# Ledger of designs, part 236: peptides against a protein of PDB entry 3B8E

Target 1, 230 residues: chain A of PDB entry 3B8E
Amino acid sequence: PFLIFIIANIPLPLGTVTILCIDLGTDMVPAISLAYEQAESDIMKRQPRNPKTDKLVNEQLISMAYGQIGMIQALGGFFTYFVILAENGFLPIHLLGLRVNWDDRWINDVEDSYGQQWTYEQRKIVEFTCHTPFFVTIVVVQWADLVICKTRRNSVFQQGMKNKILIFGLFEETALAAFLSYCPGMGVALRMYPLKPTWWFCAFPYSLLIFVYDEVRKLIIRRRPGGWVE

## One batch from the design tools (peptide; made by RFdiffusion4, then SolubleMPNN)

Design b1_p30_6_s2 (from b1_p30_6, 22 letters changed)
Fold by OpenDDE base, seed 2:
Structure b1_p30_6_s2 (fold): chain B 230 residues (1-230), chain A 30 residues (1-30)
Amino acid sequence: as target 1 above (230 residues)
Amino acid sequence: SEVKELAEKLLQEAIEKAKKALEEYKKFLE
């Protein structure tokens, strides 16, 4: 996801410390929970016919799953970032290549899409205002991703929320998100300004979309075992 | 156990890649 920021040369959506907090605090426990989640009985019941090919397939499946989840999370975060910046007068097309001028402390007349000039301090306030919603969006999308990754073939409604480690992971992510969003000093320490509670709901449509998409995918897999969707 | 070890390995690799990307990003911001 950060490669897109480097390539597009847009203002930074997340601070480096916040990225580290996401990677270590948000992604680690869910990944561990998925690793400990008993592979659906159907995956374990298949004795590896060829341990070399089956390991490779499993590595590829895990890598693809993590890669896809990461891409969806990034897309959700980017969407929230672009919405906030657009609401503050910076349309996505205007942000392309703007980073150099955005981060320059000596440029106090950066023009938005509507001709309004922004001082360095004002730009940084807007940038830091994006950090918390971006993080929260990732967490909310991760809720959906964790729930959908719990089952490979079965619907969430069929298997239920029996994994206590997953529930703990969801709780930890939510607690971390709340802590980083509302704890005093996080704006200074992590460049994460406090989030209005209404912004938590901005990610829900995306989480719902991912959930629906995954349920449809699983339904297709159940109807056509061994298909390309698999 | 083998799947767990693989997942832990992949997680560790992801963390290392993320750390590397972060360091490269820090260097880019400096």
Scores: peptide ipSAE 0.016, ipTM 0.292, DockQ to the pose 0.015; fails the geometry check
Fold by OpenDDE base, seed 3:
Structure b1_p30_6_s2 (fold): chain B 230 residues (1-230), chain A 30 residues (1-30)
Amino acid sequence: as target 1 above (230 residues)
Amino acid sequence: SEVKELAEKLLQEAIEKAKKALEEYKKFLE
């Protein structure tokens, strides 16, 4: 999210403190759960032929898998961000290059896509309104991503939800999301304004699509080992 | 491709930091 913010020069979609909460709060328990569950996966059953090379390859493969998950999460968050800004009059194309004027407190006449002028305070309210649903979207996408990352080849239905740490991680990140979204003072402390309950469901179709896509991918891998889909 | 690689690296670093933090937390609970 922060890289896209710099590259596209758009208003900040997610606050730095909120990013830290994701990194430290939501990703920690899931990451541990995945580390334990990897022991049951086909990856751990392969005897390392060369301990140095195979360890390095395994670390690279894990790195790539987590990298892909994070990109998918970011895409979901940005989708929510652009929807909210568009609903408030700022179309995605208009946001490109707007950061400099957006963050300037002395400019109180920034125009939206429809010619409405926005004061600095109004712009910041809209920006902070995006932070909470962006965060919640990431959490909801993480539910699917955590489930699909349990195995590389096996279906979630075959392995089941036996990992108690993974289940705990899902509850923890959900509880954290609820706390940050609705606890009094979080709007001031973390620049996260309260979220309408309906926004929790906005990411569900996206999570479902990811889940279905991954299950289909795993099915193809099982039927055609060594194919291009791996 | 370069942006993708950078994003993957940053995500991996975040995950590794989170794993380390959790391991430390687990050790603290033991």
Scores: peptide ipSAE 0.009, ipTM 0.251, DockQ to the pose 0.022; fails the geometry check
Fold by OpenDDE base, seed 5:
Structure b1_p30_6_s2 (fold): chain B 230 residues (1-230), chain A 30 residues (1-30)
Amino acid sequence: as target 1 above (230 residues)
Amino acid sequence: SEVKELAEKLLQEAIEKAKKALEEYKKFLE
């Protein structure tokens, strides 16, 4: 995700501390939970495999889960980021290459997409306004993505929510998101301004889309084993 | 236990990569 910021030269949508909170606070418990995830029903019905191949399957599941979560989180976060900036007058196209002027404290006349000039302080307020929603969006997306990562082939409805550690992770992420979003002083300490409760729902359509997409993917895998969709 | 250890290793590697990328990004911003 950081590569996108470097390549596009857009304002930083997520602070360093927030990234650490994601990695250490939200991603760790869910990722560990995958190690304790029950074997898929199709695997459990098979005879014991070679221990070497079982390790490979587990490595693939973990790498797929973590990699896919990271990609989806980035997409969801960027979506929220662009929505917030657009609501404040900065259309996505206008943000390209704007970082240099955005971060320059001596430039107080950065224009938005509508010709409104923004001071450095105003720009930083908008930037920091994006941090909390970006984080919350990641958490909301993780609700769906962590659930879908429980299985590679089986539907979530078939496998169920049996991993209590994963469930705990979901609640932990939500609690952390709520704490960081609404605890006094987080705006100063973490540059995460309070989030309007309505923004929690901004990522829901995206999470639903991911969930539906993954269920469709799994359905295709079940119908066409060994296809390119795997 | 082996899967847990592997997961922890992968997480640690991911964190280290993220930190490194962040440091590089900070250097780029300076």
Scores: peptide ipSAE 0.013, ipTM 0.278, DockQ to the pose 0.015
Fold by OpenDDE base, seed 1:
Structure b1_p30_6_s2 (fold): chain B 230 residues (1-230), chain A 30 residues (1-30)
Amino acid sequence: as target 1 above (230 residues)
Amino acid sequence: SEVKELAEKLLQEAIEKAKKALEEYKKFLE
């Protein structure tokens, strides 16, 4: 998400403190929980035939898994970010390159996609309004991502929710999201303004989509082992 | 055990890289 912010030169979708809260508070425990989950792949279950080669393969697989999870989370967050800004008159295409003017405190007439002028203070309010729902969206997406990442081939319905550490991680990140979203003073302290409860559901269609996609993918893998989808 | 250690290591490395990138960005914004 941070790289996209720099490359696209859009208004900041996540505050620095929010990013730190994600990295330290939401990603760590779930990631550890996944590391303790029993590996489904043959590479992870079998003793290394060649310690050098098999370790390299495992490192690549783990790196790819973390990269994929992070990418999916970022996509969900950006989706929510763009929805909020669009509702406030800033269409995604208009946000490209807008950062310079957006962050300039002396420009109080930045126009949205419909010609409405926004003061610096108003822009900062809407920017900070995006921080909380972006964070919440990541948490909601993580619910699905963590569940689907438990297995490579098996359906969630087959594997079940037996990892207590994973369940704890889901609870922790949800509790943290609720705390940061609704605790008084978080707007000033963490640049996370209170969130309407309806925004918790913004990521649900996305989470459902990735869940369905993953289940279909796994179904194909089970029916056609060694296919291109694996 | 080796896989768990590797996963933890990779996670920590990713966090450290992200923190470093964030600090560099803060400097850019100041």
Scores: peptide ipSAE 0.012, ipTM 0.277, DockQ to the pose 0.014; fails the geometry check

Design b1_p30_6_s3 (from b1_p30_6, 22 letters changed)
Fold by OpenDDE base, seed 5:
Structure b1_p30_6_s3 (fold): chain B 230 residues (1-230), chain A 30 residues (1-30)
Amino acid sequence: as target 1 above (230 residues)
Amino acid sequence: SEKQKLLKELLEKALELAKEALKKYEEFLR
């Protein structure tokens, strides 16, 4: 999200501290859980032909897959961000290049897409209002990501939810999201204002998308071993 | 455990450094 902030010069959708909370708070437990995940099948237990080269290739493929999932997560977050800003009068196209004026404390007449003027304080309230939904969207999307992390080649339906650490990660992530969203003082500490509970559902289509994406990917891997999609 | 304590301390330090670096970068972009 920060990279898009730089490239598009839009108002910052998510604070850096919040990003770090995601990386360390929500992604770390899943990463650890992968180390304790059982082998999916006898095929996965098969020794590589060349441990030096095949391991590196596999690591690259895994990294690429997670990169793709991460992009989908980001898209979900940005979707929520743009919806909230649009509801407040700022259409997505209007946000492009607006950052300079948006962040200027001396400009109190920034116009929205409908000609309404916004003070600096009002703009910051809207910006910080977007931080929480963006974060929550990432968390909800990560539910699907965590579930799919249990397996590399097998379907979630085949492998099941046996990893207690992964399950704990889901609850931890959700609890963290709730804490950051509703705990008093988070608006000041993390620039995350309270979120309406209805916004938790905004990310569900993207969670489903990730789930479908991964299932399709795994299906392709099973049907075409050694393919590009691994 | 000592390892857990060390890891926690390391992560906290890394987090603080990352926050500071990112803050400086954000300020640079403004």
Scores: peptide ipSAE 0.000, ipTM 0.222, DockQ to the pose 0.013
Fold by OpenDDE base, seed 3:
Structure b1_p30_6_s3 (fold): chain B 230 residues (1-230), chain A 30 residues (1-30)
Amino acid sequence: as target 1 above (230 residues)
Amino acid sequence: SEKQKLLKELLEKALELAKEALKKYEEFLR
């Protein structure tokens, strides 16, 4: 999110505090959970530890855990961000390059896509309104991604959710999201305004789609080992 | 497990410290 903010010069989609909450609060426990994940049944059947192959497997698992999850989370978050801004009159195309004027407190007549003028205060309210839903969207998408990344080849249904650390991680990130969204004072302290309950469901279709896609991918990998889908 | 409880406590403490630090930083930038 921050990289896109810099490159595209759009209004900040996610606050710095919220970014840290993601990095420290939502990513750490899942990362640990993946490190302690039970070996897949097919891995256990393989011959003793070859250090080179094991290192490669670990690097691939790390790459999937941090790279793929991060990309999918960003996509989900940006979707929510653009929806909220569009509902408030700012179409995605109009946001490109707008940051300079958006963040200037002395400019009180920034126009939206429909010609409505927005004061600095009004713009900041809209910006901060985006932070909470963006964060919650990331958390909801992360539920699916964490479950998906638990295994490389086996279905989640085959491997099961026996990793208590993973379950704890899912609970922790959800509790954190709820706390940041609804605790009094978070709107002022963290620039995260209270979230309407309906926004929790906005990411569910996306999470479901990713889950289904990955299960299908894994099914193909199991049927055709070494295929292009892997 | 006790290890999970300890990890939870450490995580919560780290998060709290990070929030405080960021709050101070944001106040400084204002």
Scores: peptide ipSAE 0.000, ipTM 0.211, DockQ to the pose 0.013
Fold by OpenDDE base, seed 2:
Structure b1_p30_6_s3 (fold): chain B 230 residues (1-230), chain A 30 residues (1-30)
Amino acid sequence: as target 1 above (230 residues)
Amino acid sequence: SEKQKLLKELLEKALELAKEALKKYEEFLR
């Protein structure tokens, strides 16, 4: 998200503190949960896992979490971001290169896609309105990630939801999202304004996409071991 | 830049597709 922000020079979709909350609050518990996940039969046959000496997450799980799946997460977040901005008069194309003027507090006549002028305060309200649903979108998409990353080859339907730590991670992440979204003062402290409950559902198509993608990937891996899809 | 223009076009297309997907999802939920 931050790289896209720099490359596209668009208004910042997510605050730095919120990013830290994602990295430390939402990603850490999943990583720990994966260390305690019941190993797949193929993993169990290789080496017994020692939580004291072994890596918490294998390279493949890291690649899934921070690579391909991370891109889909970012797309989901940006989708929500662009929808909100578009509803407020800023079409995606208009946002390109707008950051410099957007963040300049002395410019109070930034025009939207429809010619409406926006003051700095108005722009920041819209920006901060985007932060919460962007974050929530990431969390909702991460629900799917947590479910899919517990396995390498087996379907979620085969492996099941046996890891209590993983389940705890889902609740913790959701609780954090709810707290950041609805706790008074978050708009000032974290630049996250309260979220309408309807926005929680905006991420569901992306969560489903990730889920389907991973299930298809795993199906291919099971049918064609050693393929490039691994 | 040309890269930004291309990215813009891609993002607009992605947004349009996502909006359509969201509409379909909303219809499914009714």
Scores: peptide ipSAE 0.007, ipTM 0.275, DockQ to the pose 0.074; fails the geometry check
Fold by OpenDDE base, seed 4:
Structure b1_p30_6_s3 (fold): chain B 230 residues (1-230), chain A 30 residues (1-30)
Amino acid sequence: as target 1 above (230 residues)
Amino acid sequence: SEKQKLLKELLEKALELAKEALKKYEEFLR
């Protein structure tokens, strides 16, 4: 998010403090839970025929898959960001290069895509209104990510939701998201204004996309063992 | 299992520490 903010020169979609909250609060516990769950699932699988080469190849393929999922997550967050700004009159194309004027407190006549002028205070309210939904979108997309990461080859429908640690991680992540979204003072502390409940659903298409992506990937792996998609 | 219980406890402790660190960071930023 921060890199796209710099490269595209758009208003900041997610505050630095919020990024730290994701990294330390939402990603850490789920990542640990996944590491342990994967270890359990791998123990139940047949040992690789060649432990050294097959592990290295598998680790590379795993890394690529995680990179792709991470990109889809980021796209989901940015989608939510662009939807909110568009609803407030700022179309995505108009946001390109707008950062300099957006962040200047002395410019109180920044125009949206429809010619409406926005004061600095109004712009910051909209910006901070985007931070919370972006964060929540990441959390909701992570629900799908955590569920699909249980196994490399089997469908989620075949494995089920047996891991209590994963469920705890999902609950913790959701509770943190709710706390950051609705606790009084977060607008001042984290620049995260309260979230309308409807925005929790904005991420669902991307969660579905991740599920479809992973199920298709797993289906290909099952039909063509040893492929590069594994 | 004992391993799951231990992991849960570790995760809870890690979460508490993260929350405390976040609070301190928020206080620092104010």
Scores: peptide ipSAE 0.000, ipTM 0.209, DockQ to the pose 0.013

Design b1_p30_6_s4 (from b1_p30_6, 22 letters changed)
Fold by OpenDDE base, seed 5:
Structure b1_p30_6_s4 (fold): chain B 230 residues (1-230), chain A 30 residues (1-30)
Amino acid sequence: as target 1 above (230 residues)
Amino acid sequence: SELEELLKKLLEEAKELAEKALEEYKRFLE
């Protein structure tokens, strides 16, 4: 999100601290869970032909898959961000290049897409209002990500939810999201203003997309072993 | 358990960094 902020010169959709909260609070527990996850039966049964090269290839493939999932997560977050800004009068096209004026404290007449003028304070309120939904969107999308991380080749339906650490990670992530979204003072402390509960559902299509993507990916891997999609 | 301890340590360090980043960000906004 920060890279897009720089490239597109749009208002910052998510603060750096919030990103750190995602990385540390939501991604780390899953990483631990993966370390304790029982090796997928198919991986364990097949001895690598060359342990050195096959390990490297496997790591690259995993990294690429996570990169793609991360991209979908980011898209979901940005979608929510753009929807909220659009509801407040800022259409996505209008946001391009607006950052310079948006962040200028001395400009109190930034116009939205409908000609309404926004003070610096008003703009920052809207910006910070977007931080929480963006974060929550990532969390909701990560629900699917965490579930799919349980297996590499097998369907979620085949492997099931046996890892208690993974399940705990889902609850922890959700609890963290709720805490950051609704705890008093988070608007001041983290620049995350309270979120309407309805916004939790905005990310569900993207969670479903990730789930479908991974199931399709795994299906391809099972049907075409050694393919590029692994 | 060793991994959990390491992660706990990393979390603590990351929290400290996050707090620092937050302060810098607040200063940027002020």
Scores: peptide ipSAE 0.000, ipTM 0.239, DockQ to the pose 0.013
Fold by OpenDDE base, seed 1:
Structure b1_p30_6_s4 (fold): chain B 230 residues (1-230), chain A 30 residues (1-30)
Amino acid sequence: as target 1 above (230 residues)
Amino acid sequence: SELEELLKKLLEEAKELAEKALEEYKRFLE
């Protein structure tokens, strides 16, 4: 997200405090939950392999999965960001290169895509309004991520939700997102302004996409063991 | 670590809000 911010010179979609909340509040418990995940039935049934090879394959799979999921998370966040800004009159194309004027407090006549002028304060309000849904989108997408990370080959439908720590992690992420979105003073304290509940659903397509992608991937792996999709 | 502890506290305080959010999700999924 930060790289896109620099490259595109768009208004900041996600604040530093929000990033810290993601790293500490949403990733910590999930990471712990994965450590307590039960071994997959398909792994247990396999004959002993070379430990070095198996470790290497696992590391590559994990790295690739995290990279892909992270990309989908970012896309989901940016989608929500662009939707909110578009609803406020700033089309995505207009945001390109706008950061310099956007962040200048002395410019109070920044025009949107429709010629409406925005004061610095108004711009910051809409910017901070984007921080919350960006965070929420990441959290919702992480639901799918956490669920799919339980297994590498088995379907979620086959393994179920046995890890209580994982369930707790999902609840914690949701609780944090709700708190940051609706608790009074978060706009001042964390630059996360209140969000309409309907915006939570903007992330669902991306969460579903990750889920479907992973299920399809796992299905392919089950049907074609040792394929490139692993 | 201090920030993490603060975040955990905030999570605990936000349980009620989380429940409301979850109910909205349930309604959406129905």
Scores: peptide ipSAE 0.000, ipTM 0.263, DockQ to the pose 0.026
Fold by OpenDDE base, seed 3:
Structure b1_p30_6_s4 (fold): chain B 230 residues (1-230), chain A 30 residues (1-30)
Amino acid sequence: as target 1 above (230 residues)
Amino acid sequence: SELEELLKKLLEEAKELAEKALEEYKRFLE
């Protein structure tokens, strides 16, 4: 889901270790929660999965958890990334193709969008400053995504949050985000600098928008089964 | 290209680990 920064050749918005933390830490429990979610009649045309005999993760769950959710998370993360870099003088257009010079420690005069020169050390500080908010944004967006992916047709309000595993997953990913953001040594170990509390709220409008959009989509699907919105 | 390949490999490994962890968790819930 984060391959766009390679294609665009922009400064690394999220460290490789942090990506692993997302995949292993935040996506594991949600995937379990989706596997144990009560199936809708329109989703499950097949016989109900036997938890004892069938694999917990199937192609559909993988596609939803790692494909669709991952894409939406990436969009939210990149939004935060571009906001932070723009606040530090690097406009999105200027970041295109900048990675080669950005990562070169021998170049100490990389200019921002306003002509200010940045040393290698200064650039790396800004880069690492982006990692934590990017990660937290992904987690916050994931809250909404997990809730909306719980059902295909029914509203979240109709289905309810009876799945204790889902609730636990939301707690776990939030706890992990807090740990990585505020635990001493994480800045050095994971290149994630401490997060200002205000950054937790940056993703909320985006999460809300996705949630509202999905609820509207589901409402349309219920009223017009087999429509183009499905 | 190298970074893309590395990321793809890491994602694949992460998925495999997640699947294994999920299976273990399932067994724990049984």
Scores: peptide ipSAE 0.000, ipTM 0.226, DockQ to the pose 0.022; fails the geometry check
Fold by OpenDDE base, seed 2:
Structure b1_p30_6_s4 (fold): chain B 230 residues (1-230), chain A 30 residues (1-30)
Amino acid sequence: as target 1 above (230 residues)
Amino acid sequence: SELEELLKKLLEEAKELAEKALEEYKRFLE
């Protein structure tokens, strides 16, 4: 998300503190949960786990979490971001290169896609309105991600959900999202304004997409070991 | 079935959060 922000030079969809909350609050528990996940049969055959020497998460799981699946997560977040901005008069194409003027507090006449002028304060309100649903979108997408990342080849249906820590991670992440979204003062402290309940469901198609993508990927891996999809 | 149960729990939690969110949103609009 941050790289896309820099490359596209668009208004920042998430605050730095919110990003830290994602990294430390939502990603840490999953990483720990993966360390306690019941090893997949093929992983167990390759190398027995040694908690003293082995990494918490193997390179492949990291690649899934922060690579391919991460891109889909980002797409989900940015989709929500662009929808909200579009509803407020800023079409996606208009946002390209707008950051410099957007973040300049001395420019109070930034025009939207319809010629409406926006003050700095108004723009920041819209920006901060995007932070919460972007974050929530990531969390909702991560529900699927948490479920799928525990396995490399086996389907979720085959591996099961035996890891209580992983389940805890799902609820913890959801609780954190609720806290950050609705706790008084978050709009000031984290630049996250309250979220309409309907926005919680905007991410569900992307969660489903990730789930389907991963199941298909795993199916391909099982049928074609050593493929590039791995 | 275990996954389904988890998904049901998550859905229930989501509903509860949505209700809370709605209440908070109503209060925010007042």
Scores: peptide ipSAE 0.000, ipTM 0.245, DockQ to the pose 0.021

